# Peptides against a protein of PDB entry 3J47, part 35

Target 1, 121 residues: chain A of PDB entry 3J47
Amino acid sequence: IRLTNQLKSLKGLQSKLKDVVEYLDKVINKELPINHTILGKLQDVFNLLPNLGTPDDDEIDVENHDRINISNNLQKALTVKTNDELMVIYISNLVRSIIAFDDLIENKIQNKKIQEQRVKD
Target 2, 69 residues: chain B of PDB entry 3J47
Amino acid sequence: YEEKEESNLAATKSMVKIAEQYSKRIEEEKELTEEELKTRYVGRQDPKKHLSETADETLENNIVSVLTA

## One batch from the design tools (peptide; made by RFdiffusion4, then SolubleMPNN)

Design b1_p12_6_s4 (from b1_p12_6, 7 letters changed)
Fold by OpenDDE base, seed 4:
Structure b1_p12_6_s4 (fold): chain B 121 residues (1-121), chain C 69 residues (1-69), chain A 12 residues (1-12)
Amino acid sequence: as target 1 above (121 residues)
Amino acid sequence: as target 2 above (69 residues)
Amino acid sequence: ELLEKLKELLEL
């Protein structure tokens, strides 16, 4: 249930992001007027995204191509962080599985010893 | 959609907390494994059982974390 | 060792 809800939310976010990209492309192509309200909401969403890089206030004369690279670098950094988190979870699950397996082995050994003692009695 | 998003946001916050707790849980799991090893050596069942229980709890928490991710 | 325990379990 929880995973299905997360997947649904992620799909919804992806669809919304696609709609925003399509809208921005239409605005760039002058097919639609700039809606300041939509742009403001997008900026709010970006501001709510963890400020991984406050680019230092150095001269924003970096051409529009570098902003796409910064966004890609931020996305890459977020992806790396997510991968690291997933890796930690994976390692933890593996360790727990190993411990549980060790306990199972020990329990089986003990059960066998008890059975051997009962056969001797 | 919104209800799932709220649940996912809560789950993500919980996951960050779980990641911190996970590092601690990994250490607790190691301690349990050492206690099991010691219990195997000493022949006392009680420390081994406690180690097994803590390992199981650690596993369950990791599964919940994976399901939350 | 866990491996030795595993081997012992497989022999049982």
Scores: peptide ipSAE 0.385, ipTM 0.830, DockQ to the pose 0.010; fails the geometry check
Fold by OpenDDE base, seed 3:
Parts: structure tokens; C-alpha cells; sequence
Structure b1_p12_6_s4 (fold): chain B 121 residues (1-121), chain C 69 residues (1-69), chain A 12 residues (1-12)
């Protein structure tokens, strides 16, 4: 269920990105007026998204360099945090797996002993 | 999309809480393993079964946490 | 020990 929801989310994001590209192409071609509300929301999304976007060659105003560095640092920090969280979850899962395996082994041994006792009676 | 973003944010906050609880869960797992060891010496099956069930539940919670991250 | 239990399980 969760994996399916994540995959659905990623597919939705991909579709949304495609719609944005198509919208931008239509705006460039003057087929549609610039919807300022959609652009504002997209800008907010791009500001929240780690600047993985290829810097389109447009005017790198000097103020953008400091913001880009801050955004890259934030993205890097978020990536590190995510990796740390994944590591903790992995270790936790490993520990639980070891305990569950130990219990399974013990249960199997006990079941064998019970069966052997029943054969002797 | 917004509902999923909100769900991811809630999941991330839950992961921070899970990390704190993780240390506690490791200690609980250790205590259960000690009880299993004690139960092995006493020859009583019931505490051992309870430990196994708790370990399984702990594993499930970790898997759910990983899938949420 | 876990290893001894594993060996015992293999003998089952």
C-alpha cells in the first residue's frame, strides 16, 4: 500500500511537471496569458525544491548566487538528514529481524522437542 | 499533491519521533531478549512467545517508518 | 546461542 502510494505520488509529480512545461511553452508562444497565481505557486515550489533544475541560462543576478548557495546547502542538509533517518530505520529493522529470527529458531526447536516427545509416548 | 506533501511532512515529523523512540525500542527489545533467556532456563514458553510477538511488532513499525521516509 | 539454535534447526 505505502509503496503504491509513493509511486502514485511520483507519477503525479511527473505529470504535474509535464503540465508545467507545456504551460510554459504555451506562454512563450503567446498562446496563453501568464497566470501570475500559477507562476507564483510554481516559484514557491521551485524555491522549496532543491535547485536540481538545470540553471537555464537566464540572468544570474548577483542576489541569486547567495540564494542558490543557501538553497544548495539546505538541499544538502536535507539529503544528509534523510540519509541519517534511513540509516536509523535500517539498523532498527536489522535488529528486529535478528530478534524475530532468534524467536523463530527457538519456536522451531521447541516444536521439534514436542514432536520427539510425542513419538516416544 | 498538497495532501501528499502534508502527509510527507507529517511522516518526517513522525520519523524524528521514531528516532527518539528507536533507542527506547532497542532497549525494550533487549529486555525482551533477556526475558527469553530467563524463560529458557525456567522452561516456560509463554514469555518467549510474547517476546517474539513484540520483536515482530517492532520490525513492522520500523518497516512502516522506512516506507514513510 | 543463536548459532546453536540455527544448527539445531538445520537438523530438523
Amino acid sequence: as target 1 above (121 residues)
Amino acid sequence: as target 2 above (69 residues)
Amino acid sequence: ELLEKLKELLEL
Scores: peptide ipSAE 0.383, ipTM 0.833, DockQ to the pose 0.010; fails the geometry check
Fold by OpenDDE base, seed 5:
Structure b1_p12_6_s4 (fold): chain B 121 residues (1-121), chain C 69 residues (1-69), chain A 12 residues (1-12)
Amino acid sequence: as target 1 above (121 residues)
Amino acid sequence: as target 2 above (69 residues)
Amino acid sequence: ELLEKLKELLEL
């Protein structure tokens, strides 16, 4: 469900971005007037997004290391955070699998001991 | 879209909580392993079963965490 | 230890 919602949001953003690009192309080609309202909203969205376009400004405060797929530099930091989280989950699953395996081994040992006792009786 | 965004935000907050819970779950898993070791010596099958069940629950919770990540 | 349990299982 969550992944599906994230994917849907991403698809929606992609569609909107495509529409904006198509609109901008039409404006550049003088086929349509500039819709200032849509452009303004898009500009607002871009202003709220950490600057995707300036790769070199290292100085933008690395503060929000949080998982959220925000803008590219932040997205890199977020990708690292997501990777770390996935790694933790992977290790956790591995540990659980090891414990489950240990329990299985113990159960088999016990079953064998019970069978040996039954044969001696 | 908004509902999904809200769900993603909630899930992100849940991930932080899951990380804390994960540390706790690892400790609980260790405690269960100790109980299993103790029950192995006592010859009581019941505590070992309980340990196995708790390990399984811990595994399930991690899988859910991965799916929500 | 898991290894000892595994070894015991193999011996049984």
Scores: peptide ipSAE 0.381, ipTM 0.829, DockQ to the pose 0.009; fails the geometry check
Fold by OpenDDE base, seed 2:
Structure b1_p12_6_s4 (fold): chain B 121 residues (1-121), chain C 69 residues (1-69), chain A 12 residues (1-12)
Amino acid sequence: as target 1 above (121 residues)
Amino acid sequence: as target 2 above (69 residues)
Amino acid sequence: ELLEKLKELLEL
């Protein structure tokens, strides 16, 4: 359910972005007048987007290392964080699997011993 | 869309909590393995089964955490 | 040891 909601939100965002691009293309082609209110909101969104294109601001403070860094440099940091989290989850799953296998092995050994005893009786 | 965004933010906060829970779950898994080891020494099959079940639950929770991530 | 049990299971 949560993943589906995230995916739906991303799809909605993608659709809105596509609509914006189509609108901008129509404005460039002089098919529609420039809506200043929409452009202002888009500009605000772009300003809130972490700089996809400018590598220069190295200074974004180390303190929010654990917070989901939104957009490109921030998205890279977020991607790294997400990767680290996924790695932890992966390792955890491996550990659980190993424990489950150990238990299975023990159960098989016990079952074999029980069968050997039954054949001997 | 907004509700899903809020859900995603909540999921991210939950991931931090899951990381903490993960450390605890790893410890619980180790404890279960120790109980299985103890059960092997005692020759009782039931504690080993319980350890296996808890390890499986820990695994499932990790998988759900990964899928939620 | 878990490793010994794993080996024993592989031999079974």
Scores: peptide ipSAE 0.406, ipTM 0.840, DockQ to the pose 0.009; fails the geometry check

Design b1_p12_7_s1 (from b1_p12_7, 9 letters changed)
Fold by OpenDDE base, seed 5:
Structure b1_p12_7_s1 (fold): chain B 121 residues (1-121), chain C 69 residues (1-69), chain A 12 residues (1-12)
Amino acid sequence: as target 1 above (121 residues)
Amino acid sequence: as target 2 above (69 residues)
Amino acid sequence: EYQEKLRDLLKL
């Protein structure tokens, strides 16, 4: 459910971005007048987005540790955070698999003991 | 879209909590494995089964946490 | 020890 909602939100954002690109292309081609209201909202969105383009070293300690793939430097930090989370998940799954395997072996041992007891009776 | 964004924010907060819970779950899993070992020596099948079930539940919760990440 | 016992039980 949550992943589906995230994917739907991402798809919606992608669709909106595509519509914006198509609109901008039409404006560049002088096919449509510049809608200042849409451009203003887009500018606001871009200003809220961490600067995607300039790798310049300005120490904006954006403490926003949130795993949202918003910007390339933030995306690198977010990619690292996502990789760390995926690693934790992987280790967790491995540990559970090991426990399940241990239980399987124990069950096999118990079954063998039961069979040996039945042969002695 | 806003509902999904809110759900995603809630999910991210939940992931931090899940990381903490994961550390705790690993410890609980170890305790269960020790109890299973003890139960194996005592010859009682029931505690071992319960340990296995708890390990499986811990695994399921981690998978759900990963899928929500 | 446990792994060794487990291995021995698997061989039996």
Scores: peptide ipSAE 0.422, ipTM 0.831, DockQ to the pose 0.008; fails the geometry check
Fold by OpenDDE base, seed 3:
Structure b1_p12_7_s1 (fold): chain B 121 residues (1-121), chain C 69 residues (1-69), chain A 12 residues (1-12)
Amino acid sequence: as target 1 above (121 residues)
Amino acid sequence: as target 2 above (69 residues)
Amino acid sequence: EYQEKLRDLLKL
């Protein structure tokens, strides 16, 4: 369920970005008037998105460390933080899996002992 | 979209709480392993089963946390 | 020792 929601959110963002590009192309081609309200909301989204689009601006603004999902150059630092969190969760899952396997093995050992006792009786 | 953004924000706040709970869950997992070890020694099956079930619940919660992150 | 016992038990 959660992975599906994340994937759906990412697909929604991708679709919205595509719609923006298509809208900008139509405005450039003078097919549609500039909708100032859509552009304002889009500008707000782009300002909230750490600079995704321009590869040339080298200044990795270091300050906004905390918010994982949003935008590319800051996304590299955020990707590192997300990777660290994912690593912690992965290790936790491994530890729990090991414990569950140890219990399964012990249950199998006990079941074999019970079966051996039943064959001996 | 807004409901998902709100869900992601709630998930992120939950991740910070999950990090604290993770340390606590590791300790609970150790206690369960100790109870399993004790149950193996005492020959009572029930505490060992309970330890296994708690370890499984801990794993499931971690998987859900990873999927939320 | 425990892993060997586990492996032996898995093979039986």
Scores: peptide ipSAE 0.415, ipTM 0.833, DockQ to the pose 0.009; fails the geometry check
Fold by OpenDDE base, seed 2:
Structure b1_p12_7_s1 (fold): chain B 121 residues (1-121), chain C 69 residues (1-69), chain A 12 residues (1-12)
Amino acid sequence: as target 1 above (121 residues)
Amino acid sequence: as target 2 above (69 residues)
Amino acid sequence: EYQEKLRDLLKL
């Protein structure tokens, strides 16, 4: 369910982005008048879009670095955070798998002991 | 779209909480393993089974967390 | 002891 909702959101965003690109192309080609309200909203969206293009502002405070990985540098940082989270989840799964194997092994030993006792009786 | 954005935000907050819960779950998993080790000495199958079940639940929760990330 | 039991189980 969650994955499906995320996929649907991403598809919706992709469709909106495509519509924006098509609109911008039509404006560039002078086929449609510039809708200033749409452009203003697009500018706001682009300003809210984490700065995908400018590498130069090194000074963004370290404490927000863990949270604010959404932009390109931010998206890189989010990608790093996501990778770290995925790594933690992976390690967790490995640990749980190891514990499950240990339990299976113990169950097997116990079953063998029970079988050996039944053969002696 | 807004509901999905809210769901994604909730998922991200859940991931942070999952990381904290993950640390706690690792500790709970260790405790269960120690209890299983202790129970191995006591010869009771039931605590071992409970540990295994808890480990499996912990794994399942981690897998769901990864699938949700 | 546990590692030895684990090895014994892997052999069984």
Scores: peptide ipSAE 0.458, ipTM 0.844, DockQ to the pose 0.009; fails the geometry check
Fold by OpenDDE base, seed 1:
Structure b1_p12_7_s1 (fold): chain B 121 residues (1-121), chain C 69 residues (1-69), chain A 12 residues (1-12)
Amino acid sequence: as target 1 above (121 residues)
Amino acid sequence: as target 2 above (69 residues)
Amino acid sequence: EYQEKLRDLLKL
């Protein structure tokens, strides 16, 4: 359910971005007037998006620690955090699987001993 | 779309809490393994079964946490 | 002893 909602949100965003690009192309070609209300809302959304890679302006080493899943450069740092979290979860799952297997093996040994006792009886 | 965005934000906040809970879950898993070892010496099946069930519940919670990440 | 029994059980 949660992953499906995330995927649907991303698909909706992608469709909206495509519509904006098509609208901008028509405005550049003077085929349609600029809808200022839609453009203003889109600009607000883009300003809330971490700046996805104008490469030019140099120096701001903003060591902002909080790794949130967003596009390109900040997304790389966030991808590293997400990768670390996924790795921790993966290791936990492996450890729990090992414990579960140990218990299954012990149960199998006990069941085998019970069967061997029943055959002697 | 908005409800899904809110759900994703709540998910991200939950991940930070999951990282803290992960350390506690590892400790709980170790305690479970110690109880299993003790139960093996006592020769009673019931405590071992309870330990196995708790380890499985812990595993399920981690899988749900991964799927939520 | 237990670890050896686990190894034997993994082989059965």
Scores: peptide ipSAE 0.438, ipTM 0.840, DockQ to the pose 0.009; fails the geometry check

Design b1_p12_7_s2 (from b1_p12_7, 9 letters changed)
Fold by OpenDDE base, seed 3:
Structure b1_p12_7_s2 (fold): chain B 121 residues (1-121), chain C 69 residues (1-69), chain A 12 residues (1-12)
Amino acid sequence: as target 1 above (121 residues)
Amino acid sequence: as target 2 above (69 residues)
Amino acid sequence: ELLEKLRDLLRL
């Protein structure tokens, strides 16, 4: 379910970006008037998107330190955060798996003992 | 899209809480392993089963956390 | 003990 929702969001973002490009091309070709409200919201989204396309503009907007996985330079810092979180989850899963395996082994040993007792009786 | 962004934000806040809970879950897992160890010495099956179930729940919660991350 | 138990599991 969660992976499907993430994939759906990514596909939705891709579709929206494509629609924006198509809209911009139509505006450049003078086929449609500029919808200022959509453009303003898109500009806000692009300003909130850490600069993906231009490697050169140094403006590290300092204030939003909170580790949300958005885009390039900030996305690199966010990628590091995500990697740390994934590592913690990985270690947790390993520990749980080890305990689950220990229990499975013990259950199997007990089942074997029960079978051996049934063969003796 | 907005509902999913809100869900991702809630998931991120949940991940911070999960990190704290993870430390507690590791300790709970150790306690359960100790109870299982004690149960091996006493020969009582019930504490071992409870440990196994708690370990499985802990694993499931971690998998869900990874899928949310 | 866990490794021996794993080994015993594999021999079943």
Scores: peptide ipSAE 0.413, ipTM 0.835, DockQ to the pose 0.010; fails the geometry check
Fold by OpenDDE base, seed 2:
Structure b1_p12_7_s2 (fold): chain B 121 residues (1-121), chain C 69 residues (1-69), chain A 12 residues (1-12)
Amino acid sequence: as target 1 above (121 residues)
Amino acid sequence: as target 2 above (69 residues)
Amino acid sequence: ELLEKLRDLLRL
C-alpha cells in the first residue's frame, strides 16, 4: 500500500511534468498563448526545486542532513542518505539472519545429540 | 497526491524512527544472543529458541523497514 | 565457540 501510494504520486508528478513540457512546446511553437498564471506557478515550482545546475553555493545547511528532499545536489545528498539507510537496514537484516542461522545450528546439534542418545538406549 | 505526500512524509519520519528502533533491535538481538549463549550454558533449550525467535522478528522488522524505505 | 558450533553443524 505505502509503496503503491509513493509510486502513484511519482507517476502523477511525471504526468504533470509531461503536461508542462507539452504546454511549453506549444507556447514555443506559438500554438497556444502563454498562460501567465501557469507560468508563474511553474516558476515558483522551479524556484522551490533545489538548484539542479549550480555546484558552487556552499550553503548546504548542515541541519537537513537527515531530511529527504528534493532536487539534484540535494537529491544527491538525499540519495546518499537513502543509500546509507538502506545499507544499515541491509546490515541489520544480515545480522538477524546470522543469529537465526546460529540458533538453527544449535537446534540441529541438540537434535543430533538427542538422536544419538535414543540410539544408545 | 496530497495523501501520498503525507504518506511519504510519514514514511520518512517512520524511517528515522526505524533507524532508532534498528539500533535498539540490534541491541535486543545481541541480548537475545547472549541469553541464548547463557541458556546454552544452562542447558535450557527454551531461552535459546526465544532468542532465535526474537532475532527473526528483528530481521523481519528490518526487512519491512527496507521495503518501506 | 558459536562459529565453531556453526562449523560443526555444517559438517554434520
Scores: peptide ipSAE 0.429, ipTM 0.842, DockQ to the pose 0.009; fails the geometry check
Fold by OpenDDE base, seed 5:
Structure b1_p12_7_s2 (fold): chain B 121 residues (1-121), chain C 69 residues (1-69), chain A 12 residues (1-12)
Amino acid sequence: as target 1 above (121 residues)
Amino acid sequence: as target 2 above (69 residues)
Amino acid sequence: ELLEKLRDLLRL
């Protein structure tokens, strides 16, 4: 469900971005006037997005470390965080697998002891 | 779209909570393993089975967390 | 140890 919602949001953003590109191309070609309202909202969105294009401005606040999908420099930090989180999950799964194997081994040992007792009898 | 964005935000907060829960679950799993070891000496099968079931449940919850991440 | 248990399991 969450992944599906994220994918749907991403697809919606992609579609809207495509519409904006198509609109901008039409404006450049003088086919349609610039919708200032859409452009203003898009500019606001881009201003809220960490600067995609200029890698060089160092000072963008390191603090908002968390979530995966935002633009490239923040995205790199977010990618690292996501990788760390996935690593923790992987280690967790390994630990659980080890415990499950320990239990299986113990169960087999017990079953063998029960069989050996039955043969003595 | 907004509902999905809200769901994604909730998912992030949930991931932070999952990390905390994961640390707690690891500790609970260790405690269960100790109980299983004790049960091995006492010859009582019941605590070992409960430990195994709890470890499996913990594993399932982590897998679901990974799939939601 | 888990390793000894595993060894015992393989022998059984």
Scores: peptide ipSAE 0.416, ipTM 0.832, DockQ to the pose 0.009; fails the geometry check
Fold by OpenDDE base, seed 1:
Structure b1_p12_7_s2 (fold): chain B 121 residues (1-121), chain C 69 residues (1-69), chain A 12 residues (1-12)
Amino acid sequence: as target 1 above (121 residues)
Amino acid sequence: as target 2 above (69 residues)
Amino acid sequence: ELLEKLRDLLRL
């Protein structure tokens, strides 16, 4: 459910961005007037997005390594954090799986001993 | 879309809590392993079963945490 | 040992 909701949100954002680009191209070509309400909402969204677009500013402040989500440069730092978290969860799952297998083995050995005793009686 | 975005934000906040819970879950897993070792010597099935069940619950919680990430 | 248990599980 959660992953499906995230994917749906991303798809909705992608579609909206495409519509805006198409609208802006039509305005540049003088085919349509600017819709000020849509443009204002879009500007607000862009201002909330971490700077997606400046390749040249060398000062990626080292302190932002620890925060998750959305923009490519910040997304790289966030991807590293997300990867670390996913690795921790993966290792935890492996350890729990190993413990569960150990218990299954022990249960199977006990069941076999019980069956061997029943055959001797 | 907005409801899903709110859910994603809540998920991100939960990840910070998951990191803290992970350390605690590792300790809980160690305690389980110690109880299994003790139960092996006592020859009683009941403590071993309880340990196995707690290990499984711990595993499930980690899987849910991963799916929430 | 854990390794012996794993080996025994694989044989059962």
Scores: peptide ipSAE 0.427, ipTM 0.841, DockQ to the pose 0.010; fails the geometry check

Design b1_p12_7_s3 (from b1_p12_7, 9 letters changed)
Fold by OpenDDE base, seed 5:
Structure b1_p12_7_s3 (fold): chain B 121 residues (1-121), chain C 69 residues (1-69), chain A 12 residues (1-12)
Amino acid sequence: as target 1 above (121 residues)
Amino acid sequence: as target 2 above (69 residues)
Amino acid sequence: ELLEKLKDLLSL
């Protein structure tokens, strides 16, 4: 469900971006006037999007280290965080698997002891 | 689209909560292991079963967290 | 220990 929603959001963004490109092409070709409202919203989106195009390495705004996958450079830092989170989840699953295995072993030992007692009786 | 974005935001907040819950789950898992050890000595099968069930629930919650991440 | 439990499980 969540992955499907993320994919749907990404598809929606892709469609909107395509519409903007088509609009910009029409404006460049003087076929349509510039819609200032759409451009303003797009500028707001671009301002909220970490600068994809300028590899200004310097202003890695340290504060946004925690915020989700919008842009590739932020995505790199977020990919590290996501990788760490996935690693923690993996370790947790491994620990739980070990505990479940220990319980299985103990149950088997108990079952064997019960069988041995039944044979002695 | 907006509903999905809201769901993704909720998922991200849930990830932060999952990290906190992860530490708590590890502690709960340790407590269960101690109860399992105590149950082995006392010969009481009931505490051991409860420990196993709680470990399984903890595992399921981690799997759901991975699938949600 | 888990190892002793495993050993006992294998021995049984």
Scores: peptide ipSAE 0.406, ipTM 0.835, DockQ to the pose 0.009; fails the geometry check
Fold by OpenDDE base, seed 1:
Structure b1_p12_7_s3 (fold): chain B 121 residues (1-121), chain C 69 residues (1-69), chain A 12 residues (1-12)
Amino acid sequence: as target 1 above (121 residues)
Amino acid sequence: as target 2 above (69 residues)
Amino acid sequence: ELLEKLKDLLSL
């Protein structure tokens, strides 16, 4: 359910971005007047997006490196964080699997001992 | 879309909490394994079953964490 | 003990 909601949100964002690009192309071609209300909302969205394109400003506070910001440089940091989280989950699953197998082995050994006792009897 | 975005933000915050809880879960798994080791000498099947059930519950919680990620 | 358990599991 959660993953499906994330994927639906991403698809919705992709569709809106495509509509914006098509609108901007029509404005450049002078086919449509600039819708100031849509442009204002787009500008607000772009201002909320971490700076995708300018590598030059040195003061990117090192403390924000741990938080998931979606675009290029931030996408790399996000990819690293996601990889670390996936690695922790993978190790956890391996440990649980090992414990579960150990318990299964012990249960099988006990069952075999019980069967051997029943045959002697 | 907005409801899903809010749900994703809440999920991300929950992942940080899950990472902290993961260390605690590993310790709980170890304690259960020690209890199983002790119970093997007592010859009662019941403590071993309880350890297995707790290991399974811990495994389920990790799978849910992976699916949330 | 874990190694012996693994051997016993493989023998079953």
Scores: peptide ipSAE 0.415, ipTM 0.837, DockQ to the pose 0.009; fails the geometry check
Fold by OpenDDE base, seed 2:
Structure b1_p12_7_s3 (fold): chain B 121 residues (1-121), chain C 69 residues (1-69), chain A 12 residues (1-12)
Amino acid sequence: as target 1 above (121 residues)
Amino acid sequence: as target 2 above (69 residues)
Amino acid sequence: ELLEKLKDLLSL
């Protein structure tokens, strides 16, 4: 369910971006008038996107490191963070699996001892 | 779309909390393993079962965390 | 040790 919702959101964003590009191309080609209202909203969205291109490293507020932020440099840092988090989760799952196997082994050993005792009786 | 965005935001906040909880979960898993070891010496199934159950709960929480990431 | 128990389980 969660992954499906994320995928649907990403697909929706991709479709919207494609529509914007197609609109901009038509405006450049003078095929359609510029819809100033749509363009203004798009500009607002772009202004809310973290700066993709300016290497001004300085004021990346540490708080935004934790959020899946979409902008390329910030997105790269966020991708690294997400990868680290996934690694931690993977290790945790591995540890739990090892514990579960240990318990299974012990249960099998106990069951075998019980069977051996029954054969001796 | 908005509902999914809200869900993703909630998931991201949960991931930060998961990182903190991860260290605690590892410690809980270790404690359970020690309890199982002790239970093996005592011959009582109950502590071993409790350790196994807590390990399973920890695993489930990690899986949910991975699915949320 | 867990490893010895695993070996024992594999031998059974």
Scores: peptide ipSAE 0.413, ipTM 0.843, DockQ to the pose 0.009; fails the geometry check
Fold by OpenDDE base, seed 3:
Parts: structure tokens; C-alpha cells; sequence
Structure b1_p12_7_s3 (fold): chain B 121 residues (1-121), chain C 69 residues (1-69), chain A 12 residues (1-12)
């Protein structure tokens, strides 16, 4: 269930990104008026979204470049934090799996002993 | 989308809390394993079964935590 | 030990 929800969220994000690109293309082509409110919210989302793609667009004003660098550093820091959390969870799962496996082995040994005793009786 | 974003944020906060609890869970797991070892010497099967069940629950919680991350 | 238990399981 949870993995499915994450995958659905990622697919939703991908679809939204595609819609944004299509919208921007239509605005550039003057087919649709610029909805400033949607663009503002989208810009806020992009500023909060760790800069995925450096837009190759050369005309990023120097003030935006420093903000972008800070955002990229923040994204990198968030990625590192996420990786550390995943590592901790992985180790925890491994330890639990080892304990569960040990118990399973012991249960099987006990079951065997019970069966052997029943055959002797 | 917003509901999913809120769910992801809540999940991230939960993961931070899980990281803090992780050390405690590892210690609890060790204590249970020691109790199983002790129970194996005492010949009582019941404590060992309970430890196994607790380890399984702990594993499940970790898997859910990883899936939330 | 765990290894001996594994061997016992394999002998089943």
C-alpha cells in the first residue's frame, strides 16, 4: 500500500511537471494568457523543490544564482539526510530479520524434536 | 497532491522520530535476544516464542518506516 | 549456536 502511494505520488508529480511544461509552451506561443497566480505558486513550489534541473537558461540574474546555489546545497543536504535515514532503517530491518530467522530456526528444531519423540513413542 | 505532500511531510517527521527510537529498538531487540538465550537454558519455550513475535513486530515496523521514507 | 541450529534444520 505505502509503496503504491509513493509511486502514485511520483507519477502525479511527473504528470504535473508535464502539464507545467505544456502550459509554459502555450504561454510562450501566446496561445494562453499568463496566469500569474498559478505561476507564482509554481515558482514557490520550484523554490521549495530542491533544484532538480538547472534550467540551462543563461539569463538567471546573479541574485537568483546565489539563491539557487543555496537551494541546491539545501537539496543536497536533504538528500544526504534521507540517505542516512534509509541506511538506519535498512540496518534495523537487517537486525530484525536476523532475530526472526534465529527464532524460525529454533522453532523448526523444536518441531523436529517433537516429531522425533512422537515416532519413538 | 496536497494531501500526499502533507502525508510525506508527516512521514518524514515520523522518520526523524523513528531514528531517535531506533537505538532504543535495537536495545530492546538485544534484550529480547538475551531473554531467548536465557529461556533456552531454563527450558521454557514460551518466552522464546514471545521474543520471536516481538522481533517480527519490530521488523515489520522497520519495513513500514523504510517504505515511509 | 545459530550455525548448529541451521545444520539441524538442514538435517530435517
Amino acid sequence: as target 1 above (121 residues)
Amino acid sequence: as target 2 above (69 residues)
Amino acid sequence: ELLEKLKDLLSL
Scores: peptide ipSAE 0.401, ipTM 0.838, DockQ to the pose 0.010; fails the geometry check

